# Ledger of designs, part 35: peptides against a protein of PDB entry 4KTY

Target 1, 266 residues: chain A of PDB entry 4KTY
Amino acid sequence: YVLNDIGVIFYGEVNDIKTRSWSYGQFEDGILDTCLYVMDRAQMDLSGRGNPIKVSRVGSAMVNAKDDEGVLVGSWDNIYAYGVPPSAWTGSVDILLEYRSSENPVRYGQCWVFAGVFNTFLRCLGIPARIVTNYFSAHDNDANLQMDIFLEEDGNVNSKLTKDSVWNYHCWNEAWMTRPDLPVGFGGWQAVDSTPQENSDGMYRCGPASVQAIKHGHVCFQFDAPFVFAEVNSDLIYITAKKDGTHVVENVDATHIGKLIVTKQI

## One batch from the design tools (peptide; aimed at target 1 I149 T162 D164 S165)

Design b2_p18_5_s1 (made by RFdiffusion4, then SolubleMPNN; from b2_p18_5, 8 letters changed)
Fold by OpenDDE base, seed 2:
Structure b2_p18_5_s1 (fold): chain B 266 residues (1-266), chain A 18 residues (1-18)
Amino acid sequence: as target 1 above (266 residues)
Amino acid sequence: SVLDQFLALSKEKMSSWF
């Protein structure tokens, strides 16, 4: 996981799984220096730089440009006139070296680009890491661990009330570390995500969230366990918003979210 | 379907959110 500098990222649809190659290049010239520079830009205390918990959390924040002039600007609107389309990237090296050289966020990324660059960052710093793809990945906007789909009385989706959303696929990272800040047994793989989905205590970052904690429903464990739990295990709740202001649950679907979670086993 | 509507809305919202 640390030594492999070329990877495969899964994407597409659950019924049409696709793969793309990604060059992590964690051993390429200038990449370690760039990773250290990223931590410098984050103003990360030197005492924390040896702690994979702190490093992965800082990396989660800094691989995206939000809040802190981090590495990558996300764009999902299919307008990439002022940078490189996310699909044009083939690896992390060019992105990281551009960031180091320009000292400005690089345009543009989407989830697999964020995950690819973050994977390089983690591996470069000696943290075992892998990319995970979740098909039908939920984005819970109100931290209730549900996908609330509000319906008009005619049965159509109410776009104004429906705040939650689902990706056809989403990529994030898992980083291997001990978690002395958690009870025994919740070390190992930790979910971390640099795609700027939600604000976590003042910054767009996510994790590290113990995969074991998530699997066992321990959403109270730091960091961002509720959000990660929702990504993989939310129920779809169909709610009719009545004219009188009452909400009626019409249906609950527990079968769609987190339909498939894929990672390259190396 | 309602699910299809939700997925379409999701795509739209994600595009506007990021």
Scores: peptide ipSAE 0.506, ipTM 0.892, DockQ to the pose 0.806
OpenDDE base, seeds 1, 3, 4, 5: peptide ipSAE 0.500, 0.370, 0.274, 0.380; ipTM 0.895, 0.836, 0.784, 0.837

Design b2_p18_5_s2 (made by RFdiffusion4, then SolubleMPNN; from b2_p18_5, 8 letters changed)
Fold by OpenDDE base, seed 5:
Structure b2_p18_5_s2 (fold): chain B 266 residues (1-266), chain A 18 residues (1-18)
Amino acid sequence: as target 1 above (266 residues)
Amino acid sequence: SVLDQFLALSEEKMSQWF
């Protein structure tokens, strides 16, 4: 989880799982320097750089360009005229070295690119890390731990009211660390995500969220446990929006989100 | 299906959100 510099990232559909190779290159020339530079750009105190909780949280913010001129600009609109298409990247090294050289965000990334670069960042700094792929990954944007699907009275989806969304797949990272800031037993794997999905206390970042806490429904533990919990365990709530403004729950599906979670074993 | 509509909408929203 630290020494392996080549990985496999799972993607595609739950019924048609695909893999792509990714070169992390955490030991290649200039990569450690770039990771230190990233923390410099984040204005991270030297005293915090030895704390994997702080490092992983800062990394989740800085691997995306939002807020802080971080490493990668995300794009999902299939228009990549001003950079490299996300699918063209084969590893982290070129991205990180470009960032270090240009001192500007690199275009473009999607979830597996963010996860790949973030994995390099974590491993380079001695934090055991792996990439996790979640199929039917929920994106809860109103923090209610539900996927609210609003329906017209005719039964069709109301696109205006329906704000929550589901990825066919999403990639993020798990980082291994102790959590002295949490109760005993909630160290180990921590979910961290550099894909800029939601604002977390003023910045687009996510985690570290204790995987053990999430597994046991402890969403009150820092950081961003509710969001990560929702990604893997949200119920689909079908709600009819009536003309009089009332909402009626028509159906609940607790089986769809987080249908499959995959990570490479080492 | 409604689920298919939701998934299609999700794809559309993600393409616009980022």
Scores: peptide ipSAE 0.503, ipTM 0.902, DockQ to the pose 0.823
OpenDDE base, seeds 1, 2, 3, 4: peptide ipSAE 0.108, 0.473, 0.500, 0.043; ipTM 0.746, 0.891, 0.898, 0.661; seed 1 fails the geometry check

Design b2_p18_5_s3 (made by RFdiffusion4, then SolubleMPNN; from b2_p18_5, 6 letters changed)
Fold by OpenDDE base, seed 3:
Structure b2_p18_5_s3 (fold): chain B 266 residues (1-266), chain A 18 residues (1-18)
Amino acid sequence: as target 1 above (266 residues)
Amino acid sequence: SVLDQYLKLSQEKLSKWF
């Protein structure tokens, strides 16, 4: 999880799983320097650079351009003017070297690109890391751990009221570390995500969130456990919005979100 | 289906989110 410089990222649909090769290149010339530069840009104290908890959280923030002129600009509109389409990238090296050279965010990324670059960052700094793909990945916008799907009285989705969204697939990272800040047993793999989905205490970042904690339904542990929990385990709540303003729960689907979670074996 | 509608809406919203 540290020494492998080429990987496979899973994507596509749950019924049509696809793979793409990704070159992490954590040992390539200039990559370590760039990772250190990223931490410099984040103004990270030297004392924290040996702490994988702090490093992974900073990396989560800095791999995306939001807030801090980080590495990658996300784009999902299929236009990609003035940059490289996300699908054209084949690895992290060109992205990181461009960032280091230009000192400006690189265009453009989507989830697997963010995850690929973040994986390089983590591995380059000696943190065991892997990419995880979650099919039917929830994006909880209001932190209530459920996907609220509002319906018109005719049964169609109310697009105005429905704010929560679901990705057909989403990629993020898991980083291996001890968690002395958590109870015993919640170390090991930690979910971290550099795709700028939600603001976490002032920055677009996510994690580290204990995978073990999430698996056991613990959402009270730092960082961002509720959001990650929702990504993999939120219920779909179908709510009819009546004309008089009342809401009626019509259906609950507890099986759709996080239908399949895939990661490559070493 | 309603689910299909929601999933389509989700992709549209997410495309504008970032």
Scores: peptide ipSAE 0.509, ipTM 0.909, DockQ to the pose 0.842
OpenDDE base, seeds 1, 2, 4, 5: peptide ipSAE 0.150, 0.048, 0.052, 0.026; ipTM 0.729, 0.682, 0.707, 0.695

Design b2_p18_5_s4 (made by RFdiffusion4, then SolubleMPNN; from b2_p18_5, 10 letters changed)
Fold by OpenDDE base, seed 3:
Structure b2_p18_5_s4 (fold): chain B 266 residues (1-266), chain A 18 residues (1-18)
Amino acid sequence: as target 1 above (266 residues)
Amino acid sequence: SVLDQYLELSKKKMSSWF
């Protein structure tokens, strides 16, 4: 999880799983320098650079361009006129080297690109890391741990009221570390995500969130455990918005979100 | 289906975030 510089990223649909190769290149010339540069841009103190908790959290913020002129600009509009389409990237090296040379965010990324670059960053800095793909990945917009789907009285989705969204798939990272800041047993794999989904205490970042804690339903532990929990375990709540403004829960689907979570084993 | 509508809406909303 540190020495392997070529990987496989899972994507596609839950019923049609696809894979793509990704070159992490954490040992290639200039990559370590770029990772250090990223931490420099984040103004990360030297004292924190040896702490994988702090490093992974900073990395989750800096791999995306939001807030801090970080590495990658996300785009999902299928235009990509001012950069490279997300699908054209084959690895992290070109992205990181471009960032280092231009000192400007690189265009463009989507979740697997963010995850790929973040994986390189973590591995380059000696943090064991892997990419995780979650099919039907929830994006909780209001931190209530459920996907609220509002319906018109005719049964169609009310697009105005419906804020929560679901990815057909989403990629993020798991980083291996001890968590002395958490109770015993919640070390090991930690979910971290550099795709700019939600603001976390002032920045678009996510994690590290204890995978073990989340698996056991503990969402009270730092960082961003409720959001990560929601990504993999949210219920779909179908709510009819009546003309008089009242809401009625019509149905609950507890089986749709997080149907499959895949990661490369070795 | 309603689910399909929601998923399509999700794609559209997400594309506008970034």
Scores: peptide ipSAE 0.445, ipTM 0.870, DockQ to the pose 0.800
OpenDDE base, seeds 1, 2, 4, 5: peptide ipSAE 0.368, 0.325, 0.234, 0.328; ipTM 0.810, 0.808, 0.797, 0.830

Design b2_p18_6 (made by RFdiffusion4)
Pose (drawn by RFdiffusion4):
Structure b2_p18_6 (pose): chain A 261 residues (1-241, 247-266), chain P 18 residues (1-18)
Amino acid sequence: YVLNDIGVIFYGEVNDIKTRSWSYGQFEDGILDTCLYVMDRAQMDLSGRGNPIKVSRVGSAMVNAKDDEGVLVGSWDNIYAYGVPPSAWTGSVDILLEYRSSENPVRYGQCWVFAGVFNTFLRCLGIPARIVTNYFSAHDNDANLQMDIFLEEDGNVNSKLTKDSVWNYHCWNEAWMTRPDLPVGFGGWQAVDSTPQENSDGMYRCGPASVQAIKHGHVCFQFDAPFVFAEVNSDLIYITAHVVENVDATHIGKLIVTKQI
Amino acid sequence: SYSDRLQILEDAVKDWKS
């Protein structure tokens, strides 16, 4: 989780698992300096840089280009003007070195690309890290921790009212650290996510959210545990437009995986 | 992107009513 500079990112389906190799390249010339440059650009106060909670949260904001001109711009537009399609990248090095050289956000990325770059950032600084993949990953748009699916009278999905969504898969990172800001028992792996989905305190960032706190539903502990809980375990609520028609308690988060040791 | 994700919800409705 610190010294391995290559990895595997899982994607596809639960019974059709695909792998994508990834070069983290945290030891390549120019990468460590690039990680420091990322924190400088985020205007991160130097006095907080010894705190992995802060470093990881800043990283979750700065790895994406929204709000702060950070590292990577997300796109699903099937055009990818003036850049590289997200699927073309095979590691983090070219992205990070281009960012340091051009001093401009790099185009383009999707969830595994954000996760790969963020993983490089964490391991390079010495924060143990890994990439996790969540199959049928919920995206909660109204912060009620459930998927609200609105149906027309005919029983079909009302696409206008329905805002929540589900991904075939989504990838984020876990960072290892104590959580002196939380009661004892909530350190260890912290979910951190640099893929923009929902604002957290006015910026696109997410975490660190204690995985242990998410497991027992104690999502009151900072940061962004409710959103992460919703990604892995929200119920689907079918609502006819308002009458609750049905509840699917098993659809979301069918499987979560990471590369073996 | 959203249309593909919406299709997953539509499939879930079809499966539920099956």

Design b2_p18_6_s1 (made by RFdiffusion4, then SolubleMPNN; from b2_p18_6, 9 letters changed)
Fold by OpenDDE base, seed 5:
Structure b2_p18_6_s1 (fold): chain B 266 residues (1-266), chain A 18 residues (1-18)
Amino acid sequence: as target 1 above (266 residues)
Amino acid sequence: SFEEQLKILEDKVKEIKK
């Protein structure tokens, strides 16, 4: 997981799974220096740079440009006139070297680009890492572990009230580390995500969240376990908003979110 | 249907499509 410099990223839809080649290039010239530069820009204490918990959390913040002039600017509006379309990238090296050279955020990325660059960052620093693709990935924006879908009385979606959303697919990373800050048994793979989705204690970052903890429903364990849990296991709650202001649950779907989670072996 | 309404709300990655 550290030595592989070329990978495959899964995307598409659950009924039509696709793969994209991605060059991580963690051993290429200038990449390690760029990763150190990223941590410098984050003003990360030298003593913390040997701690994979701190490094992965800082990385999740710095791979996106929000808050801290990090590596990548996300864009989902299909207008990329001031940069490179996300689909044009073939690997992490050009992005990281551009960031180091320009000292400005690189445009543009979407989830697989964020995940690709973040994977390079982690592997470059000796942290075993892999990319995970989740089909029907929920985006819970109010931390209630549910996908709340508000409907009008006629059954149509109320877009004003419905703030939660579902991605057809979403990519993030898992990093391997011990978690001495958690109870025994919750080390190993940790979910981390650099795609800017939600604010976590003051900045757009996510993780590390123990995969084992999430599998066992321990959402109280740091960091951002509720959000990651919701991405893969939230129930869809269909709620009719009545004209009198009352809410009625019409349906619950516990099987739709996280229909398929794919990770490349080795 | 509920599934139809969910489809309306689905966010899609725009750069890589079928």
Scores: peptide ipSAE 0.249, ipTM 0.801, DockQ to the pose 0.069
OpenDDE base, seeds 1, 2, 3, 4: peptide ipSAE 0.225, 0.222, 0.238, 0.068; ipTM 0.791, 0.787, 0.797, 0.704; seed 4 fails the geometry check

Design b2_p18_6_s2 (made by RFdiffusion4, then SolubleMPNN; from b2_p18_6, 10 letters changed)
Fold by OpenDDE base, seed 1:
Structure b2_p18_6_s2 (fold): chain B 266 residues (1-266), chain A 18 residues (1-18)
Amino acid sequence: as target 1 above (266 residues)
Amino acid sequence: LREKQLKILEEQVKKIKS
């Protein structure tokens, strides 16, 4: 989880799982220096740089360009006219070195690119890390732990009534650390995500969220546990929006979100 | 009804082109 510089990222569909290689390159020349530079750009105090909780949280913010001129600009429009399409990247090294050289965000990334670069960052700094792929990954936008699907009275979907969405797959990271700030038993793997999805206390960042806490239904612990929980365990709520403005729950499906979560064991 | 809902879900899922 620290020494391996080549990895596999799972993607595709739940019924058609695909793999791609990713070169983390945490031992390549200039990569560690770039990771330190990232923390410098974040204006991270030296005292915090030895704390994996703080480091992983800063990393989740800085691997994306939002808020802080971080490493990667996300794009999902399939145009990519002003940079490199996300699918063209094969590893973290070129991205990080470009960032260090240009001192400007690198275009473009999507979830697996963010996760790949973030994995390099964590491993460079001695934090055991792995990439996790979640199939049918929910994006709960209104913090209700639900994936709301609104239907008109005629049965057609009204996509304007919610910003909730579901990805066919989403990649994020898990980082291994103790959590002295949490109750006993909630250390170990922590979910962290650098793909800019939601604002967390003023920045587009996510985690560290205790995987054990989430697994046992505890979403009250820092950081961003409700959001991560929703990604893997949101209920699909089918709601009919009536003309009179009332909402009627037609069905609840608890079986689809987070249908498969895959991570490499090595 | 279940099949209809599943179809709706499929249409709502955003697909990443990777």
Scores: peptide ipSAE 0.518, ipTM 0.925, DockQ to the pose 0.145
OpenDDE base, seeds 2, 3, 4, 5: peptide ipSAE 0.496, 0.449, 0.510, 0.494; ipTM 0.920, 0.908, 0.924, 0.919

Design b2_p18_6_s3 (made by RFdiffusion4, then SolubleMPNN; from b2_p18_6, 8 letters changed)
Fold by OpenDDE base, seed 3:
Structure b2_p18_6_s3 (fold): chain B 266 residues (1-266), chain A 18 residues (1-18)
Amino acid sequence: as target 1 above (266 residues)
Amino acid sequence: SREEQLKILEDQVKKIKS
């Protein structure tokens, strides 16, 4: 069993699916050492480093720079003057080696960059992993499993009140592991995400969340299952905020989020 | 139409990656 060190990441729009090559380089010189260094920076106990549940959760935190001076700084404002534009990266190796050398977060990443680096991290540590792309990916920021879209009385979106958002696409990872902490049948692929989106018990991290559990509507299992569920299966709730402060539900769209989920077979 | 209205709203809430 040998994992490929080159992969394809799906992105773009659901009606215009695009692919980009990504070099994971998990076998390149210095990469395994860097992954171990990442766990050292996280102050991860040696006893936990053999547990893919703990490793993937720590990895989801450390691949982003938030909280702990992890690997990548995210930027979404199209201003990348103090680093490398996210689109310029072609693989994980340069990013990880720069992190190891400078001991400072690397600028800049977006979801596919985070997913690419995280994929390398997982594979380096012997965890089977793949990148998943979700088109029309919801970002629920208030943990209510729905997209609350507030409208002005004229029918346009009230951007001030609307905190939830929908990405045209989002990339995260799935890691293969047993889940003895969950009921039988919920092992296998686990969703993990290193793109900093929401705080999870004090840190910007996400997962591992059982894909099987989520597919069957179980969001009560650790970790971050409600958030991942919302990414792929949130209803859009359109709410008119009237001038008098009252809210009226105008429409519910249950078909928009998670229209297509794509991953390359391992 | 309702579908057109929904499309407009969907476009307003959509964020686009770089």
Scores: peptide ipSAE 0.388, ipTM 0.881, DockQ to the pose 0.148
OpenDDE base, seeds 1, 2, 4, 5: peptide ipSAE 0.306, 0.387, 0.081, 0.054; ipTM 0.851, 0.883, 0.726, 0.622

Design b2_p18_6_s4 (made by RFdiffusion4, then SolubleMPNN; from b2_p18_6, 9 letters changed)
Fold by OpenDDE base, seed 1:
Structure b2_p18_6_s4 (fold): chain B 266 residues (1-266), chain A 18 residues (1-18)
Amino acid sequence: as target 1 above (266 residues)
Amino acid sequence: LREKQLKILEDQVKKIKS
């Protein structure tokens, strides 16, 4: 989880799982220096740089360009005229070195690119890390732990009533660390995500969220446990929006979100 | 009804082009 510099990222569909190679390159020239530079750009205190909780949280913020001119600019519109298409990247090294050289965000990334670069960052700094792929990954935008699907009375979807969404797949990272700030048993793997999805206390970042806590339904612990929980375990709520403004729950489906979670067992 | 809901879900899922 630290020494391997080449990895595999799972993607595609739950019924058609695909893999792609990714070169993390944590031992390549200039990469460690770039990771330190990232922390410098974050204005991270030296005292915090030895704390994997703080480092992983800062990393989740800085690997994306939002808020702080971090490493990667995300784009999902299939128009990448001002940079490199996300699918063209094969590893973290070129991205990180470009960032260090230009001192400007690199275009463009999507979830697996963010996860790849973030994995390099974590491993460079001695934090065991792996990439996780979640199929049918929910994006709960209103913090209700649900994936709301609104229907008109005629049965057609009204997509304007919610910003909730589901990705066919989403990639994020898990970082191994102790969590002295949490109750005993909630250390180990922590979910962290650098793909800019939701604001967390003023910045687009996510985690570290205790995987063990989430697995046991504990979403009250820092950081961002409700959001991560929703990604993997939110219920699909089919709601009919009546003309009179009332909402009627037609069905609840607890079987689709997070249908498959895959990570490489090194 | 179940099949209809599943189709609705399928249509709502965002597809990553990778």
Scores: peptide ipSAE 0.512, ipTM 0.923, DockQ to the pose 0.145
OpenDDE base, seeds 2, 3, 4, 5: peptide ipSAE 0.448, 0.430, 0.503, 0.471; ipTM 0.909, 0.903, 0.922, 0.913

Design b2_p18_7 (made by RFdiffusion4)
Pose (drawn by RFdiffusion4):
Structure b2_p18_7 (pose): chain A 261 residues (1-241, 247-266), chain P 18 residues (1-18)
Amino acid sequence: YVLNDIGVIFYGEVNDIKTRSWSYGQFEDGILDTCLYVMDRAQMDLSGRGNPIKVSRVGSAMVNAKDDEGVLVGSWDNIYAYGVPPSAWTGSVDILLEYRSSENPVRYGQCWVFAGVFNTFLRCLGIPARIVTNYFSAHDNDANLQMDIFLEEDGNVNSKLTKDSVWNYHCWNEAWMTRPDLPVGFGGWQAVDSTPQENSDGMYRCGPASVQAIKHGHVCFQFDAPFVFAEVNSDLIYITAHVVENVDATHIGKLIVTKQI
Amino acid sequence: SKLDELRAKFEAAVLRYN
């Protein structure tokens, strides 16, 4: 979780698992300096850089280009003008070195690309980290921790009213640290996510959210635990437009995996 | 069942892909 500079990112389906190799390259010439440059560009106060909670949260904001001209621009536009399609990248090095050299956000990425770059950032600085993959990952748009699926009278999905969504898969990172800001028992792995989905306190960032706190539903503990809980375990609520028609308690988060030791 | 039909409609309409 610190010294391995290569890894595997899982994707595809639960009974059709695909792997994508990834070169984290945290020891390559120019990468450590690039990680420091990322924190400088985020205007992160130096006095907080010894705190992994802060470093990881800044990283979750700065790895994406929204709000702060950070590292990577997301796209699903099937064109990818003036850049590289997200699927073309095979590691983090070219992305990070291009960012340092050009001093401009790099195009383009999707969730595993954000996760790969963020993993490089964490391991390079010495924060143990890994990439996790969540199959049938919920995206909660109204912060009620459930998927609200609105149906027309005919029982079909009303695409105008329905805003929540589910991904075939989503990847984020876990960082290892104590949580002196939380009661004892909530350190260890913290979910951190640099892929923009929902604003957290006015910026696209997510975490650190204690995985242990998410497990027992104690999502009152900072940061962004309710959103992460909703990604892995929200119920699907079928609502006819308002009457609750049905509830699917098992669809979301069928499987979560990471590379074995 | 009713829930299986709702799931099929949901996957057709809401499910997203990378």

Design b2_p18_7_s1 (made by RFdiffusion4, then SolubleMPNN; from b2_p18_7, 7 letters changed)
Fold by OpenDDE base, seed 2:
Order: C-alpha cells, then sequence, then structure tokens
Structure b2_p18_7_s1 (fold): chain B 266 residues (1-266), chain A 18 residues (1-18)
C-alpha cells in the first residue's frame, strides 16, 4: 500500500464499472518535499507530524483548496477554462509539483483526483493508503443519516426541498493506522476524504473515520463518522410534500445507497 | 411497483461525476 506508485481507480456506474490508471509517484523527486510543504502551509505543529491521525486529518483539509488555499480546486460544472480538466490528470506528480511551484491551488479536480493526490500524500508520509469507490454515494448535508427525497404531489422530485444528494460514484481514501483515541478494535483502515463536501468543525475535511466503527454503526466515534456512514448506508426516504405543508413518508429504501464499495487490493 | 417507480425517479436525480 505504501510501495506501489501506480494504481487503479474504479468509477462509472455500478452496472458498468470502469477503471482509470493513476500514477501516485510518491517516490518522485520533489514529492515528499511538497508533502512537507503542504503541512507547512497548514501550519501543522512538528509534534503532530508523526501522528497519522493528525496528518490524515490535515491532509483531508489541505488536498482541497477550500479554507486554506490547499492543493486542488474542485469543479463539477464541466467548464474548466482556467485550468486542467479533471479527466486530463493521470497522476499526482504534476499536480503536487505545480502546487509547490506556484504556491497556489491547482485547477481542477473531482473526487478521483482528490483521492489520487491524497493517496500520494499519505503514502509519502509512510501511511498505508488506498482509494475506495462507493457507488450510489450519498451526501447527507443535515447529519440525519438518511437521504431525504422530497416529492411533489404529482410524484416528481422537489429539488428545492431535496437538499441531500447522491453521486453515481464517489472516491475517497482509506488510511491504515492505530487509533489509540478510540476503543480497542477500531484501528486499521480509516476513511479520509479530501473532496470538499461538508464542513467538519470549521474546515472542509473528513476523517479519519474508523471503517470498523462505520461497519458496526458507531457513528459517535471521531472523526466525521456520521457523514461517512451516511455515504455508504443512508436509507432513501421518499417524502411527499403536501400542499397543506404536511410531509408524508411514501417509501423507504435501505438497499440502494452504498450498493457497491470497491477498492484495489494492493 | 411503487418502489421501482420511485427508484426511477431517484436515479434521474443522481449526480454524475466524470
Amino acid sequence: as target 1 above (266 residues)
Amino acid sequence: SKKDELLEKFEKEVLQYE
């Protein structure tokens, strides 16, 4: 997980899984220095740089440009006039070196680009890491651990009321570490995500969230376990908004979100 | 089924990454 410098990222649809190659390049010249620079830009104390919990959390914040002029600017509008289209990137090296050279956020990324760069960051710093793809990945923005789909009386989705969203797929990272801050058994793989999705205690960051905790429904464990849990295990709640202002639950689907989670075994 | 109908509507609202 640390030594492999080329990987495969899964994407596409659950019924039409696709793969793209990604060069992590954690051993390339200047990359480690860039990772250290990223931590410097984060003003991370030296004492914390040896702690994978702190490092991964800082990394999740700094790989995205929000809040702190981090590495990557996200764009999802299919207009990439002022940078490189997300699909044009083939690895982390050019992105990280550009960031180091320009000292400005690099444009543009989407989830797999964020995950790719973050994977390099983690591996450079000796943290075993892999990319995970979740198909039908929910974005719970009100922390209720469900995907609320509001319907008009005619059955069509009410986009104004429907604030939660679902992605066809989403990529994030898992980092291997001990979690002495959690109960025994919740170390190992930790979900971390640098794609800016939700504010976590003042910054767009996510994790580390114990994969074991998520699997067992322990959403109270730091960090951001509720959000990660919702990404993979939200129920779809279909709610009809009546003209009188009342809401009626029409159906609940507990089988669709997180339908498939894929990662390459390294 | 109602479930299938709702699912179809849901799938139309699914966001797309590249």
Scores: peptide ipSAE 0.476, ipTM 0.912, DockQ to the pose 0.723
OpenDDE base, seeds 1, 3, 4, 5: peptide ipSAE 0.038, 0.455, 0.057, 0.465; ipTM 0.686, 0.906, 0.734, 0.907

Design b2_p18_7_s2 (made by RFdiffusion4, then SolubleMPNN; from b2_p18_7, 7 letters changed)
Fold by OpenDDE base, seed 4:
Structure b2_p18_7_s2 (fold): chain B 266 residues (1-266), chain A 18 residues (1-18)
Amino acid sequence: as target 1 above (266 residues)
Amino acid sequence: SMKDELLKKFEESVLRYE
């Protein structure tokens, strides 16, 4: 089994798909050591470091700086004065080595940066991993598996009426592993996401969630299956907010979220 | 159609990276 140390990450719009190269550098000097250091910082027991379920979940938490002074600080406000703009990164190596040397979170990342670094982390530790890009990716903030789109009476969207959001694209990772903790058939690719989006049992982390389970609507399986399911399959609920405070459901679209999911085969 | 109009408004509201 040979892992590529350079990859392609898909991004942009569904009707204008773009690609960027990303150097994972999992074989570069100091990178494996840094990945081990990450697990040390997470205070991960040695006994768990051979378990891809635990490793991927810890990695999901630690690749982002939230909660635990992990690797990357996210920024989505276009203010990058105290670090590197997310778009300036071209690979994982510089990020991980900076983290190891400074022992402080590295600024800044967005989804593809998180996914890139996380991909390196997983691959370094012998976990087959790939980056997945989901176009029209939903962020279900209220855990109802719906994406509420509120419209003013004039038809314009009012994004202030919900904490739910949709991104033109979002990147996360899939990691290959067995899932003895799940029923037979739900091993294989597992969705894991290090971009800090939602709190999962006390930490900003996501996964591993069985891709097969999600594909078949089984959201009851650990970890974070409902959230990942919502990212790729939320129903759009168009709601007109009337001036009198009443809400009217105008339409439901079950086909638009997760319109396109793309990945490069390892 | 109403569906098309709603979709258009939705797509315009989608968050995008800068």
Scores: peptide ipSAE 0.536, ipTM 0.926, DockQ to the pose 0.656
OpenDDE base, seeds 1, 2, 3, 5: peptide ipSAE 0.535, 0.483, 0.486, 0.489; ipTM 0.927, 0.908, 0.909, 0.909

